# Designs tried in a protein design run: peptides against a protein of PDB entry 5NXQ. Part 69

Target 1, 114 residues: chain A of PDB entry 5NXQ
Amino acid sequence: EIQIPVSMAAEEEYLRSKVLSELLTDTLENDGEMYGNENEVLAALNGAYDKALLRLFASACSDQNVEKALSLAHELKQDRALTAAVKISERAELPSLVKKINNIREARYEQQLK

## One batch from the design tools (peptide; made by RFdiffusion4, then SolubleMPNN)

Design b2_p16_4_s4 (from b2_p16_4, 7 letters changed)
Fold by OpenDDE base, seed 3:
Structure b2_p16_4_s4 (fold): chain B 114 residues (1-114), chain A 16 residues (1-16)
Amino acid sequence: as target 1 above (114 residues)
Amino acid sequence: SSLLEEMEEIIDEAFS
């Protein structure tokens, strides 16, 4: 049986989820209409997107590739995903990355207050 | 368990 590397599987899922999320977002922005379960679909897609991205993030952390991990963290959309990224960074014993991700979270909190 | 398995548990908990 063929074993697919975790990073490759995560990349495929990430790209799929990202494309679908972008397509739905573009449609909503263009049409300006909300039909029934569109918000639920978007939420599900965003969840899948962040989950896939976190798997890429975890892989980068396991490789001790802090720069790649940080770049991926910036692409996360949901706060719960950033929280997970912090926990993953702690498990990977990357305190510098923990601080930088917490800075991302704080910056987003400040933006929400505006 | 492996490091990646533990990280997967963190991810699963975040989206449970």
Scores: peptide ipSAE 0.693, ipTM 0.956, DockQ to the pose 0.714
Fold by OpenDDE base, seed 5:
Structure b2_p16_4_s4 (fold): chain B 114 residues (1-114), chain A 16 residues (1-16)
Amino acid sequence: as target 1 above (114 residues)
Amino acid sequence: SSLLEEMEEIIDEAFS
């Protein structure tokens, strides 16, 4: 069996999760049909999306590609994912990235308070 | 990579 590079595997999982999440969201917005487990499915998809994205983020941090890492952080949906991104950035000793991600998190908190 | 392994642990903890 061919071993797929970690980066490629993460990218594939990210894209798959992103597409599925978007499709489900679009379906809910356009059709208005909700099922009993739909919220759980959506949460799982969003979780998978962020998890895959964080792996790409970790890879970017490992490569010391701060700009790419920051761009990926902006694509994260959940607060817990942003928190994880901060921790990853700290471990990678990228304080500028830590500050920028914290700014993203704070901005989202303010938006939720509206 | 040990660094990537530690990062994976952070990710796993966030979604546990």
Scores: peptide ipSAE 0.693, ipTM 0.956, DockQ to the pose 0.801
Fold by OpenDDE base, seed 1:
Structure b2_p16_4_s4 (fold): chain B 114 residues (1-114), chain A 16 residues (1-16)
Amino acid sequence: as target 1 above (114 residues)
Amino acid sequence: SSLLEEMEEIIDEAFS
C-alpha cells in the first residue's frame, strides 16, 4: 500500500482547502444571497484550511524554522487556530514565535474593534 | 515523532 508523507499530505490538503474556501467566499460575496447550507460549508472549509495549515506550522516548528512558521501563522484565519499555534510554539520551546503570534492575535482584535 | 504527535493533539483539541 502506498503511504503519503505527512508533510506532502498536509500541503495538498492546505492547497485544496484554500482554493475551495476562496471560491466559495467569492461566490457568496458576488451573489450576496444564501439559498442553503453555504455558510456551513464555508465554515467547514475554513476549518479544514486552518487544520492543514497548522500541520505545516507544526512541521516548521519541529524543524526550528521560525521564519517559515511565522509566515504560516499569518495565513491562519480563525482565532482558535492562532491559539493552537501559540500552544504548538510553546511545546517547541520557541518563545520569540509565541510573542509574535500573540501580536498577530492582538492586531486582529484591534482591527475588529475599529 | 513524539513532538509532532503532541502537536497533532493540540490541533485536534482546537477543532473538537
Scores: peptide ipSAE 0.690, ipTM 0.956, DockQ to the pose 0.766
Fold by OpenDDE base, seed 4:
Structure b2_p16_4_s4 (fold): chain B 114 residues (1-114), chain A 16 residues (1-16)
Amino acid sequence: as target 1 above (114 residues)
Amino acid sequence: SSLLEEMEEIIDEAFS
């Protein structure tokens, strides 16, 4: 059995989930029709997307690549994913990254209030 | 890696 490196597997999953999420979103926006299960499908895709992205984020943190980690954090969609990113940054002992990700969370909270 | 394993647990907990 051919084993794919974890990093490559994560990248593949990220790209796949990103494309599918975007395609579904575009379809919903263009057609304007929603079926009963579409919201559940979208939620599942977003979950898979963020999970894959977080694995890339974790890899970047383990490499002490703060700039790459931060850029990945900006791509996270769900608040629970940002929370996970903060915890991962703490485990990686990257306090500057923790602060920057918390700033992202605060900015999104402010946007939700508008 | 122990560090990556801990990070994976954080991810799993976030989406459990």
Scores: peptide ipSAE 0.693, ipTM 0.956, DockQ to the pose 0.764

Design b2_p16_5_s1 (from b2_p16_5, 7 letters changed)
Fold by OpenDDE base, seed 3:
Order: sequence, then structure tokens, then C-alpha cells
Structure b2_p16_5_s1 (fold): chain B 114 residues (1-114), chain A 16 residues (1-16)
Amino acid sequence: as target 1 above (114 residues)
Amino acid sequence: DEYEEIVEEAAELIAS
């Protein structure tokens, strides 16, 4: 069995999830058809997408690459994924990253209020 | 927690 490094596996899953999400979105926009399960599919894809990103995020944290980790955090879609990123940052003992991710969350909360 | 498994996996990676 082929062993794939964690970072490579995560990147592959991220790209796959991203492409599938985009393809579904494009299909809906171009064809205008409703199949009745689009929202469910999108939710599942978003979950897989964020999970893949979090694995990349963890790898960046492990490398103590705060800049890369922060960039990845900005790509996370769901608030619960950002919460997970905070937890991972805490495990990595990166308090500055924790603060910056919380700032991202606060900014998104403000946007929701507008 | 939907992401608990990911957090645990990440923690193991970081600790290694």
C-alpha cells in the first residue's frame, strides 16, 4: 500500500473538494436545474473542504509557519472550522496565531450583522 | 464536535 505524506494527502483532498464544490456551483449557475439535494451536497463538500484545509493548517503549525497557517485559516468557510483551527493553534503553542484567528472570527461575525 | 477527529489528528502530528 502506498503511503502518502500527511501534507500531500491533505492538499489532494482540499483540491478535490474545492473542484467538486466549484463544479457543482457552476452547474447550477449554467443549467439552472434543481435536483433537490444541492444544499446537502454543498454542506458535505464544505465540510470535507474545511477538514482538508485544517490538515494543511496543522502541517503548517507543525512547521511553525505562522504566516502560512494564517493564510490557510482565511480560506476556511465554516466558523466551527475556525474554532478547530484555534484548538490546533493552542496545541501548537502559537498564541499569536490564536489571536489572529479569533480576529477572523470576530470580523465574520460583524459581517453577518451587517 | 464535527472536527474533533481532525483536531486530535493534528495534535498527534504536532506532538510528533
Scores: peptide ipSAE 0.662, ipTM 0.956, DockQ to the pose 0.866
Fold by OpenDDE base, seed 2:
Structure b2_p16_5_s1 (fold): chain B 114 residues (1-114), chain A 16 residues (1-16)
Amino acid sequence: as target 1 above (114 residues)
Amino acid sequence: DEYEEIVEEAAELIAS
């Protein structure tokens, strides 16, 4: 059995989760069919998606690639995932990134209030 | 929380 590098495994999971999430989202938006469990499935996919992103985010932080990390943070869907990204940034001792991610969270809060 | 495992995994990666 070949050991797959962590970054490659994370990338694969991210891509898989992203494609599935987008497919389901498009189906719901365009076809409008509801069978009762679509929201649950979507939530599960979003969770997997964000977790995969966070692994990529962690890798970027480990590489001290703040720009890449920030770009990945913008792709996170759930607020709880952004909170996790902040925690990871703190562990990476990247206070500038912490602030920028918190700015993302604040911006989303403001958007939700509109 | 929901992402605690990921955070800890990330912390281990960063600390390594």
Scores: peptide ipSAE 0.662, ipTM 0.956, DockQ to the pose 0.865
Fold by OpenDDE base, seed 4:
Structure b2_p16_5_s1 (fold): chain B 114 residues (1-114), chain A 16 residues (1-16)
Amino acid sequence: as target 1 above (114 residues)
Amino acid sequence: DEYEEIVEEAAELIAS
């Protein structure tokens, strides 16, 4: 059996989830049609997307690549995923990254208030 | 917790 490296598998899943999420979003924006389950599908895709992204994030943290990790954190969609990224950063003993991710969360909170 | 499994998986990777 062919074994796929963890990093490659994570990248593949991320790209797949990203493309599907974008395609669904574009379809809804362009056509404006709702059939009752689009929001549920989108939520599921976003969850899969963020989970795949978090695996890439963890790999970057393992490599002590803070800049790459931070860049990936900016791509996370859900606040709960950012919370997970903070937890992973703490496990990686990267306090500067923890602070920067919390800044991302605070910025998004401010955007929601507008 | 929705991401608990991912966090634990990440912790194992980092610790390895």
Scores: peptide ipSAE 0.663, ipTM 0.956, DockQ to the pose 0.909
Fold by OpenDDE base, seed 1:
Structure b2_p16_5_s1 (fold): chain B 114 residues (1-114), chain A 16 residues (1-16)
Amino acid sequence: as target 1 above (114 residues)
Amino acid sequence: DEYEEIVEEAAELIAS
């Protein structure tokens, strides 16, 4: 049986999910028409994207690579994924990273209010 | 929640 390393599998899934999410988003923005399940497909793709990204984030935290972890956190799309990143950072005992991710969340909230 | 499994998986990785 062939086993794929966790980091390699996560990177592959992240890249695939990113491409598909961007393609669908661009299609919806350009065509502007909904025929049924487009929103559900987009949500599923974004979910897969964030989950794959969180696995990379966890790997960075495990390596104590705070700068890489923070960069990955900025790429997360859903607020609930940022919440997960905070939880992972807490488990990794990286309080500075927790603070910075919470700042990302607050900044996004402010943008939504504008 | 939706990401709880990922969080627990991450915790195991970090603790290893």
Scores: peptide ipSAE 0.663, ipTM 0.956, DockQ to the pose 0.918

Design b2_p16_5_s2 (from b2_p16_5, 7 letters changed)
Fold by OpenDDE base, seed 5:
Structure b2_p16_5_s2 (fold): chain B 114 residues (1-114), chain A 16 residues (1-16)
Amino acid sequence: as target 1 above (114 residues)
Amino acid sequence: SEYEEIVEEAKKLIES
């Protein structure tokens, strides 16, 4: 079996998850609410999406591509994912990235308080 | 990878 490069696999998973998330969002907004397990479906999609992003984020950190890493962090949806990104950044010894991601978290917290 | 352990931990953190 041919091994697919991690970065390529991560990109493929990210794109798939992103498309599914967008499609579900559009469906809910335009065709009405789902019944039964819509929250579980949304959680699963968001989780898969963020997991895929974190893989890309980790890859960017490994490449010491701080700008790309930061851009990816902005795309993360869940706070837990941002927390994970901080941990990855700390491990990667990228303090500037840590600070910027924490700023993202703080900004989102402030928005939730409104 | 260099950050494999952190990535795995991160994945667990965001699991539902």
Scores: peptide ipSAE 0.366, ipTM 0.876, DockQ to the pose 0.154
Fold by OpenDDE base, seed 1:
Structure b2_p16_5_s2 (fold): chain B 114 residues (1-114), chain A 16 residues (1-16)
Amino acid sequence: as target 1 above (114 residues)
Amino acid sequence: SEYEEIVEEAKKLIES
């Protein structure tokens, strides 16, 4: 039995989840009508998307590639995923990255207030 | 939590 490398598996899952999430989001924004469990499907897709991103994020942190890690963090959708990214950054002993991710969270909070 | 498994997975990767 062949085991796919974690980075390759994460990349595939990220790309697949990203496409599906974007398609569903566009459909909901353009059509606007609910016919069933669209919100649940969207949540599941976003969850899979963020989980895949976090695996890529962890890999970047492991490589001490702060710039790549930060770029990936900006792509995270859920606040809970950003919280996870902070925890990973702390474990990787990257305090500058921790601060920058917290700034992302604060900026999103401010946008919600507007 | 929802991402607890991912965080633990990440910790192991970083320690490797």
Scores: peptide ipSAE 0.489, ipTM 0.918, DockQ to the pose 0.852
Fold by OpenDDE base, seed 2:
Structure b2_p16_5_s2 (fold): chain B 114 residues (1-114), chain A 16 residues (1-16)
Amino acid sequence: as target 1 above (114 residues)
Amino acid sequence: SEYEEIVEEAKKLIES
């Protein structure tokens, strides 16, 4: 049995989830057909997407690659995923990254208020 | 809670 590295597995799942999420989003935005469960499907896809990203994020933190970690954090869609990223950053003892991720969260909150 | 499992996995990775 060939064991796939964790980072590679996470990357593959991320890419798959990203593609599916984008395709669904585009379809909903452009075609506008509603069957009653699209939001639920989208949420599920976004969840999988963010989970995959968080695994990549964790790997970056483990490598102490703050810039890569921050870049990945910007790609997270859900606020609760950002919260998870903060927790991971705290455990990795990367306070600068914690601050930057919290800035992302605050910026998104402000955007939602507009 | 939704990402708790991922966080725990991440913590283990970082700790190792």
Scores: peptide ipSAE 0.490, ipTM 0.918, DockQ to the pose 0.832
Fold by OpenDDE base, seed 3:
Structure b2_p16_5_s2 (fold): chain B 114 residues (1-114), chain A 16 residues (1-16)
Amino acid sequence: as target 1 above (114 residues)
Amino acid sequence: SEYEEIVEEAKKLIES
C-alpha cells in the first residue's frame, strides 16, 4: 500500500474543501438557497476546510517555517481552529507565532464587535 | 474538542 506524505494529503484535502466551500458560497449568492440545509452543509465544509489547513499548519511548524505557518493561520475561518493553531504553535515552541496568532484572534473579535 | 484529534496528530508529527 502506498503511503501518502502527511503534507501532500493535507494539501489535497485543503484544496478539495476550499473548492467545495467556494462553490457553495457562490451557489448561495447566486441562487439564494439550498432547500434549507445550506447552513448545515456550510458548517460541515468549514470544519473540513479548517482541519485540512491545520494539518498544513502543523507541517509548516514542524519545518520551523513561521512565515508559512502564519500565512496559513490567516486562512483559518473558525476561532476554535485558531485556538488549535495556538496549541500546535506552543507544542512547536514557537512563541512569536503564538503571539501573532493571538493577535489574529483579537483582531477578529474587535471586528465582530463593530 | 472539535479539533482535538488534529492537535494530537500535529503534536505527534512535531515530535517525530
Scores: peptide ipSAE 0.493, ipTM 0.919, DockQ to the pose 0.860

Design b2_p16_5_s3 (from b2_p16_5, 5 letters changed)
Fold by OpenDDE base, seed 4:
Structure b2_p16_5_s3 (fold): chain B 114 residues (1-114), chain A 16 residues (1-16)
Amino acid sequence: as target 1 above (114 residues)
Amino acid sequence: DEYEEIVKEAEELIEK
């Protein structure tokens, strides 16, 4: 079997997960259909999406590309994924990135507490 | 931890 490079595999999975998430969201918004498992499906898709994105994030950190890493962090959906991004940034010894990601988390918390 | 495996994978990548 053809071995796909890790970075390419991560990008493919990210794009796939993103498309599926968007399609499902659009379907629910436009058609209003409820099958009883949408929340579980969305949670699973979001998890896969964030995990794929975190792999790209880790690659950016490895390249010491803070700007790219930060851009990717903004695309993360779940708070727990942002927490993981902080951990990765700490291991990469990128304190400026840690601070910026924590700022993203704080901003999202403030928006939710309105 | 939901993302523990990803973090561990990232650590291995960064340390290379």
Scores: peptide ipSAE 0.546, ipTM 0.923, DockQ to the pose 0.811
Fold by OpenDDE base, seed 1:
Formats: C-alpha cells, sequence, structure tokens
Structure b2_p16_5_s3 (fold): chain B 114 residues (1-114), chain A 16 residues (1-16)
C-alpha cells in the first residue's frame, strides 16, 4: 500500500468532490427529474468537498499563509464548514483570519435575508 | 459535530 502525503490526498479529494458535485447539480438543473436520492447524494458530495477543502485550509493555517487560507475559506459551501474554519483559525492563533471568516458568514446571512 | 474530526486533525497538524 502506498502512503500519499496528506496535502496531496486532500487536493485529490477536493477536486474529485468538486467535479462530482458540479455534475450532479447540473443534472438536477438541466434534466429536472428526481429519482429519489439526488438531494441526499448532493449533500454527501458537498460535505466531502468541504471536508477536503478544510484540510487544505488547515495546511495553509499551519504554514501561516493567511491569504491562501482566506481564499480557501471563500470556497467553502456550508455554514457549518465556515464555523469549522473559524475554530481552526482560533487554534492557529490567527485572529485577523477569524474576523474575516466571520465576515464571510455574515455576508452570506445577509444574502439569505434578501 | 460533522467536522469535529477535521478540526482535531487540523489541531494536530498546526502543533507540528
Amino acid sequence: as target 1 above (114 residues)
Amino acid sequence: DEYEEIVKEAEELIEK
């Protein structure tokens, strides 16, 4: 069995999950047919996507690469994933990043209200 | 928490 570096594994999973999520979304939007489990599958794919992205985010935080970390945070889809990113940023002692991620969350809340 | 394990993994990485 081959051991793959954590960063490479995270990148591969991120890309795979991103592609599959987009393909499923396109199918639902273009075909308009439901076969019973599409929403569940989409949720699972989005979850895997955010988890993979959070691993990349954690790596950026570990490297003290705040700009890269922030860019990755903008790509997160679920609010609960943003919450996880805040927790990771707190552990990394990056208060400026914490503030900026919370601003992302607030902006999305405002968008939902409109 | 769905992301608890990810956060925990991140903590371990950051501590290294």
Scores: peptide ipSAE 0.544, ipTM 0.922, DockQ to the pose 0.819
Fold by OpenDDE base, seed 5:
Structure b2_p16_5_s3 (fold): chain B 114 residues (1-114), chain A 16 residues (1-16)
Amino acid sequence: as target 1 above (114 residues)
Amino acid sequence: DEYEEIVKEAEELIEK
């Protein structure tokens, strides 16, 4: 068995999840309905997507690459995932990153009010 | 927490 580096595995999972999420989203936008469980499938895919991103995020934090970590945080879809990113940032002792991620959350909140 | 396992995994990575 070939051992794949954790970061590489995370990247592969991210790409897979991203493609599937985008494909499903496009299909729903164009066709409207699939098999009656579209929302559940989409939620599952988005969850997998964010989880994959968070693994990449954690790796970036471990590397003390705040810029990369922040970039990845911007790609997170769910607020709950951003919360997880904050927790990870706290564990990594990156208070500046915590602040920046909270700014992302605040910005999204403002957008939802529009 | 939906991401609890991911956070735990991240903690392990960061502590290394």
Scores: peptide ipSAE 0.544, ipTM 0.922, DockQ to the pose 0.796
Fold by OpenDDE base, seed 3:
Structure b2_p16_5_s3 (fold): chain B 114 residues (1-114), chain A 16 residues (1-16)
Amino acid sequence: as target 1 above (114 residues)
Amino acid sequence: DEYEEIVKEAEELIEK
């Protein structure tokens, strides 16, 4: 089996999870309940979505592409995923990126408090 | 940590 580059694999998973999330959202908005397991499905999709993004994020960090990494971090949904992004940034020795991601987290904390 | 494996994977990628 052909090995897919990390970035391509991550992008594929991201797109897959994003599409599925959008399809589920559309169904809920237009067709109503999906047999009572919507929240479970959404949680699973959100997890897969953020994991896929984190793989892209790691690839960007590996390339020392801080701007791309930061843009990807903004797309992360869960705070736990942002925490993971901070850890990855630290391992990549990108302190400026660490600060910027923490700024994202702080901004979201403020939004949650409102 | 639900993202532990992803972080480990990332560490391996960056280390290479």
Scores: peptide ipSAE 0.544, ipTM 0.922, DockQ to the pose 0.819

Design b2_p16_5_s4 (from b2_p16_5, 6 letters changed)
Fold by OpenDDE base, seed 2:
Structure b2_p16_5_s4 (fold): chain B 114 residues (1-114), chain A 16 residues (1-16)
Amino acid sequence: as target 1 above (114 residues)
Amino acid sequence: SEYEEIVEEAEKLIKE
């Protein structure tokens, strides 16, 4: 049995989820038709997407690659995913990364208030 | 939480 490295598996899932999410988003934007389930599908795809990203994020934190971790955090879509990233960063004892991710959260919150 | 499992797995990775 061939064991696929965790990072590779995460990358594959991320890419798959990203493609599907982008496709759905683009379709909804272009067609403008809602049948009642598109938002649920999008949410599910975004969930899978963020989970995949978080695995990559965790790997980056494990490697103490703060720059890569931060870059990945910027790609997270859901606030709850950012929260998870903060928790991961805390557990990785990367306080600078914690602060930077919290800044991302605050920035997004401010944008939502506009 | 939906991401608790991910966090837990991440913790394991960090400890390795």
Scores: peptide ipSAE 0.102, ipTM 0.751, DockQ to the pose 0.852; fails the geometry check
Fold by OpenDDE base, seed 1:
Structure b2_p16_5_s4 (fold): chain B 114 residues (1-114), chain A 16 residues (1-16)
Amino acid sequence: as target 1 above (114 residues)
Amino acid sequence: SEYEEIVEEAEKLIKE
């Protein structure tokens, strides 16, 4: 069995999860039919997507690539994933990135209040 | 490595 580098595996999982999430979302938006498990499947796909994305985010932080890390943070879907990104940034000693990610979270909270 | 440690921490946070 061939061992794949962690970063490469994360990229593959990210792309796979992104495609599947988009396909499911399109199906729900265009078809509108409920088959009983769509929300559970979507939640699982979004979870896998954010998990893979956080691995890429962690890699960017490790490389001290703040701009790439911030770009990846904008692609995160779940609030809990943004929280994880903040904690990763804190551990990477990137306070400017912490502030910018918190701004993303606050902006999404404001959107939900409308 | 530092990357591996951060990834492990990220996985822990996602499971919570």
Scores: peptide ipSAE 0.129, ipTM 0.768, DockQ to the pose 0.129
Fold by OpenDDE base, seed 5:
Structure b2_p16_5_s4 (fold): chain B 114 residues (1-114), chain A 16 residues (1-16)
Amino acid sequence: as target 1 above (114 residues)
Amino acid sequence: SEYEEIVEEAEKLIKE
């Protein structure tokens, strides 16, 4: 049996989760259908999505690809995912990336206040 | 936590 590289698996999961999340979100917003568990489903999808992204993010950090890592960080949805990204960046000894991710977090906080 | 586990898993990738 062929072993799937972690990075490739992460990319596949990212794409799958992204598509499903977007599809569900659009469907709920446009059709207004309620099934009683939409919030839970969305949370689960977002969790899977961010998890996949974080794997990609970690891979980018491992490659010392700060540009790619930062790009991926911008795609993270949950604040706790950004926190995880910071921790990963710290472990990877990328202080500049840490600062940039914290800036993302701060920017999102400001947006929430508007 | 769930995200701690994600970080741990991700850290394994960093150490590769």
Scores: peptide ipSAE 0.110, ipTM 0.747, DockQ to the pose 0.755
Fold by OpenDDE base, seed 3:
Structure b2_p16_5_s4 (fold): chain B 114 residues (1-114), chain A 16 residues (1-16)
Amino acid sequence: as target 1 above (114 residues)
Amino acid sequence: SEYEEIVEEAEKLIKE
């Protein structure tokens, strides 16, 4: 079987998880039916989504593409994913990106306080 | 943890 490049596989997983998350959200909003496991499913989907993004993020860091990396970081949903992005940026020796991602985290903290 | 594993995997990608 043909091996798929890591970045391409990550993009596919990102799109799939994004679509599934959106479909579930739309279904719940439009139909209003709960089956008791939606929150668990959403958590799993968000995890897969952020994991895929982090792989893309790591690839961007490897390419020294700070602007692309930053754009991807803005798409991350979970704070723990942003923390992972900071660690990746540190390992990639991109201190400017570290600062910018921490700014994203701080901004989200402020929004949670409102 | 799951995200620790993600970081490790991502770091491997950076080193490639």
Scores: peptide ipSAE 0.108, ipTM 0.745, DockQ to the pose 0.751

Design b2_p16_6_s1 (from b2_p16_6, 5 letters changed)
Fold by OpenDDE base, seed 4:
Structure b2_p16_6_s1 (fold): chain B 114 residues (1-114), chain A 16 residues (1-16)
Amino acid sequence: as target 1 above (114 residues)
Amino acid sequence: MEEYEELVEELEPLLK
């Protein structure tokens, strides 16, 4: 069995999840049909998407590539995923990245309150 | 609701 490197597997999963999320979003926007389970499907896809991103994020942190890590954090959809990114950054001993991700979270909260 | 804690723990060894 060919073992795919973790980074390559994460990239493939990210791309797959991104495409599926975009396709589902486009379908919902265009067809206007609510099948009742669409929100659950979206949540599941968003979870898979964010988890794939977090794997890439962790790889960027291990490389000490703060700029790449921050760019990936901006692509995270769920607040819980941003919280996970903070935990990863703390464990990677990247306090500057922790602050920047917390700023992303705060900005999103402020936007939701308006 | 699926938790991220398991993923964080899984990724921790890569951060050392």
Scores: peptide ipSAE 0.488, ipTM 0.909, DockQ to the pose 0.776
Fold by OpenDDE base, seed 3:
Structure b2_p16_6_s1 (fold): chain B 114 residues (1-114), chain A 16 residues (1-16)
Amino acid sequence: as target 1 above (114 residues)
Amino acid sequence: MEEYEELVEELEPLLK
């Protein structure tokens, strides 16, 4: 089996998930209700999207590219994905990044309360 | 929904 570099695999999955999400969104906006499974499809796409981003995030952490890692963390949609990013940052021994990601989580919590 | 723990564990070798 061909081993694909993490960054390449993650970029491919991210782009695929993003394109599919955009196509679904466009369909809902232009054609209305599909088959009543839109939310299920979106949930699956969001999961794939965040998982792809986490792979890119881990690659950035491996490169010690904190700025890139942080930028990727901002693109994560699910809180549980941010939690995973914190765990990755801890294992990468990047405490400054841990703090910054937790700040993102706190900011989102505050926004949800408003 | 699928948990991310498996993915985190999968990525751990990349971080070491």
Scores: peptide ipSAE 0.487, ipTM 0.910, DockQ to the pose 0.721
Fold by OpenDDE base, seed 1:
Structure b2_p16_6_s1 (fold): chain B 114 residues (1-114), chain A 16 residues (1-16)
Amino acid sequence: as target 1 above (114 residues)
Amino acid sequence: MEEYEELVEELEPLLK
């Protein structure tokens, strides 16, 4: 059995989730018809997407690649996923990354208040 | 809604 490295598996899942999320979003934007379950589908896709990103994020943290980890954190959609990224960063003992992710969260909060 | 805590715990061994 070919063991796929965790990073490769995470990349595949990320790409799949990203493509599906983008396709669904584009379809909803173009068709103008919302059937009612699209929000649930989008939420599920966003969850899968963010979880896939978090796996990549953790891999980047393990490699101590803070720049890559931060780039991945910017791609996270949900605040709860950013919270998870903070927890991962804390466990990885990357306090600089923790601060930067918290800055992302704060920036998003400020944008929502606008 | 699945909590991310389970995922964080799953990934913890990679961080050591």
Scores: peptide ipSAE 0.486, ipTM 0.909, DockQ to the pose 0.784
Fold by OpenDDE base, seed 5:
Parts: structure tokens; C-alpha cells; sequence
Structure b2_p16_6_s1 (fold): chain B 114 residues (1-114), chain A 16 residues (1-16)
């Protein structure tokens, strides 16, 4: 699927995906009902959210705005998205950001082990 | 599970 690189559209998609993901998550957590494809929908929404966010992340990297990029990375939900962020950071030649994102990943792993 | 590699490759030109 051909998507437009970072643009205002990416921000809109990010926000939309974020809201939908949060709403669905809250609903599932509150109601405990998991009917039909709700899990699949959530996964798809999370994917769309992270992908949109990664576009914003790439833009921040392009601007050499490490602080903004890092802030965006913290908002990524999936580990695989963080991995993608690392790859983007590497290509952007931002080794400090690579390290910081890996720290985010490590922190999340530690949380899962508790 | 959708791969991110294609997205990374798509975004690469923006990083140069």
C-alpha cells in the first residue's frame, strides 16, 4: 500500500487512530466483552496508530529533533514499532536516539517480567 | 501481523 510520506495527513491519521484505539481499549477493559473481531480491530488500530506515529517520528528525525522524536517513540505501543523506530533512527544517523529507544524497549520488557 | 519494513523503506528518503 502506497502511503503519503509525513504530512498533515499523517498527523490527522495519527490522531484518529489514537482516539479509536483508546476508545476501543477502554471499552474492552471496562466491559470485558470481546465479541467477534474486536481483538483484530484493536490490533489493526494499534498498527495504524503506530505506523502513523512512525511517520511523524521520521519527520522529527529528519529535522534532527531528537527530543521530539524520543517523545514520539514513547507513544509507540508495539515493540515491533519501536524496532522500526530504531531502524529509522539508524538511517537518520542518530545513534543517541537509537540508544534511547532501546532503553524504552528494555524498560517495557522489564515491566512485562514483573 | 503486518511488517514495518516496507514503511521503514518508504520513509528512508525523508531521512537523507
Amino acid sequence: as target 1 above (114 residues)
Amino acid sequence: MEEYEELVEELEPLLK
Scores: peptide ipSAE 0.482, ipTM 0.907, DockQ to the pose 0.696

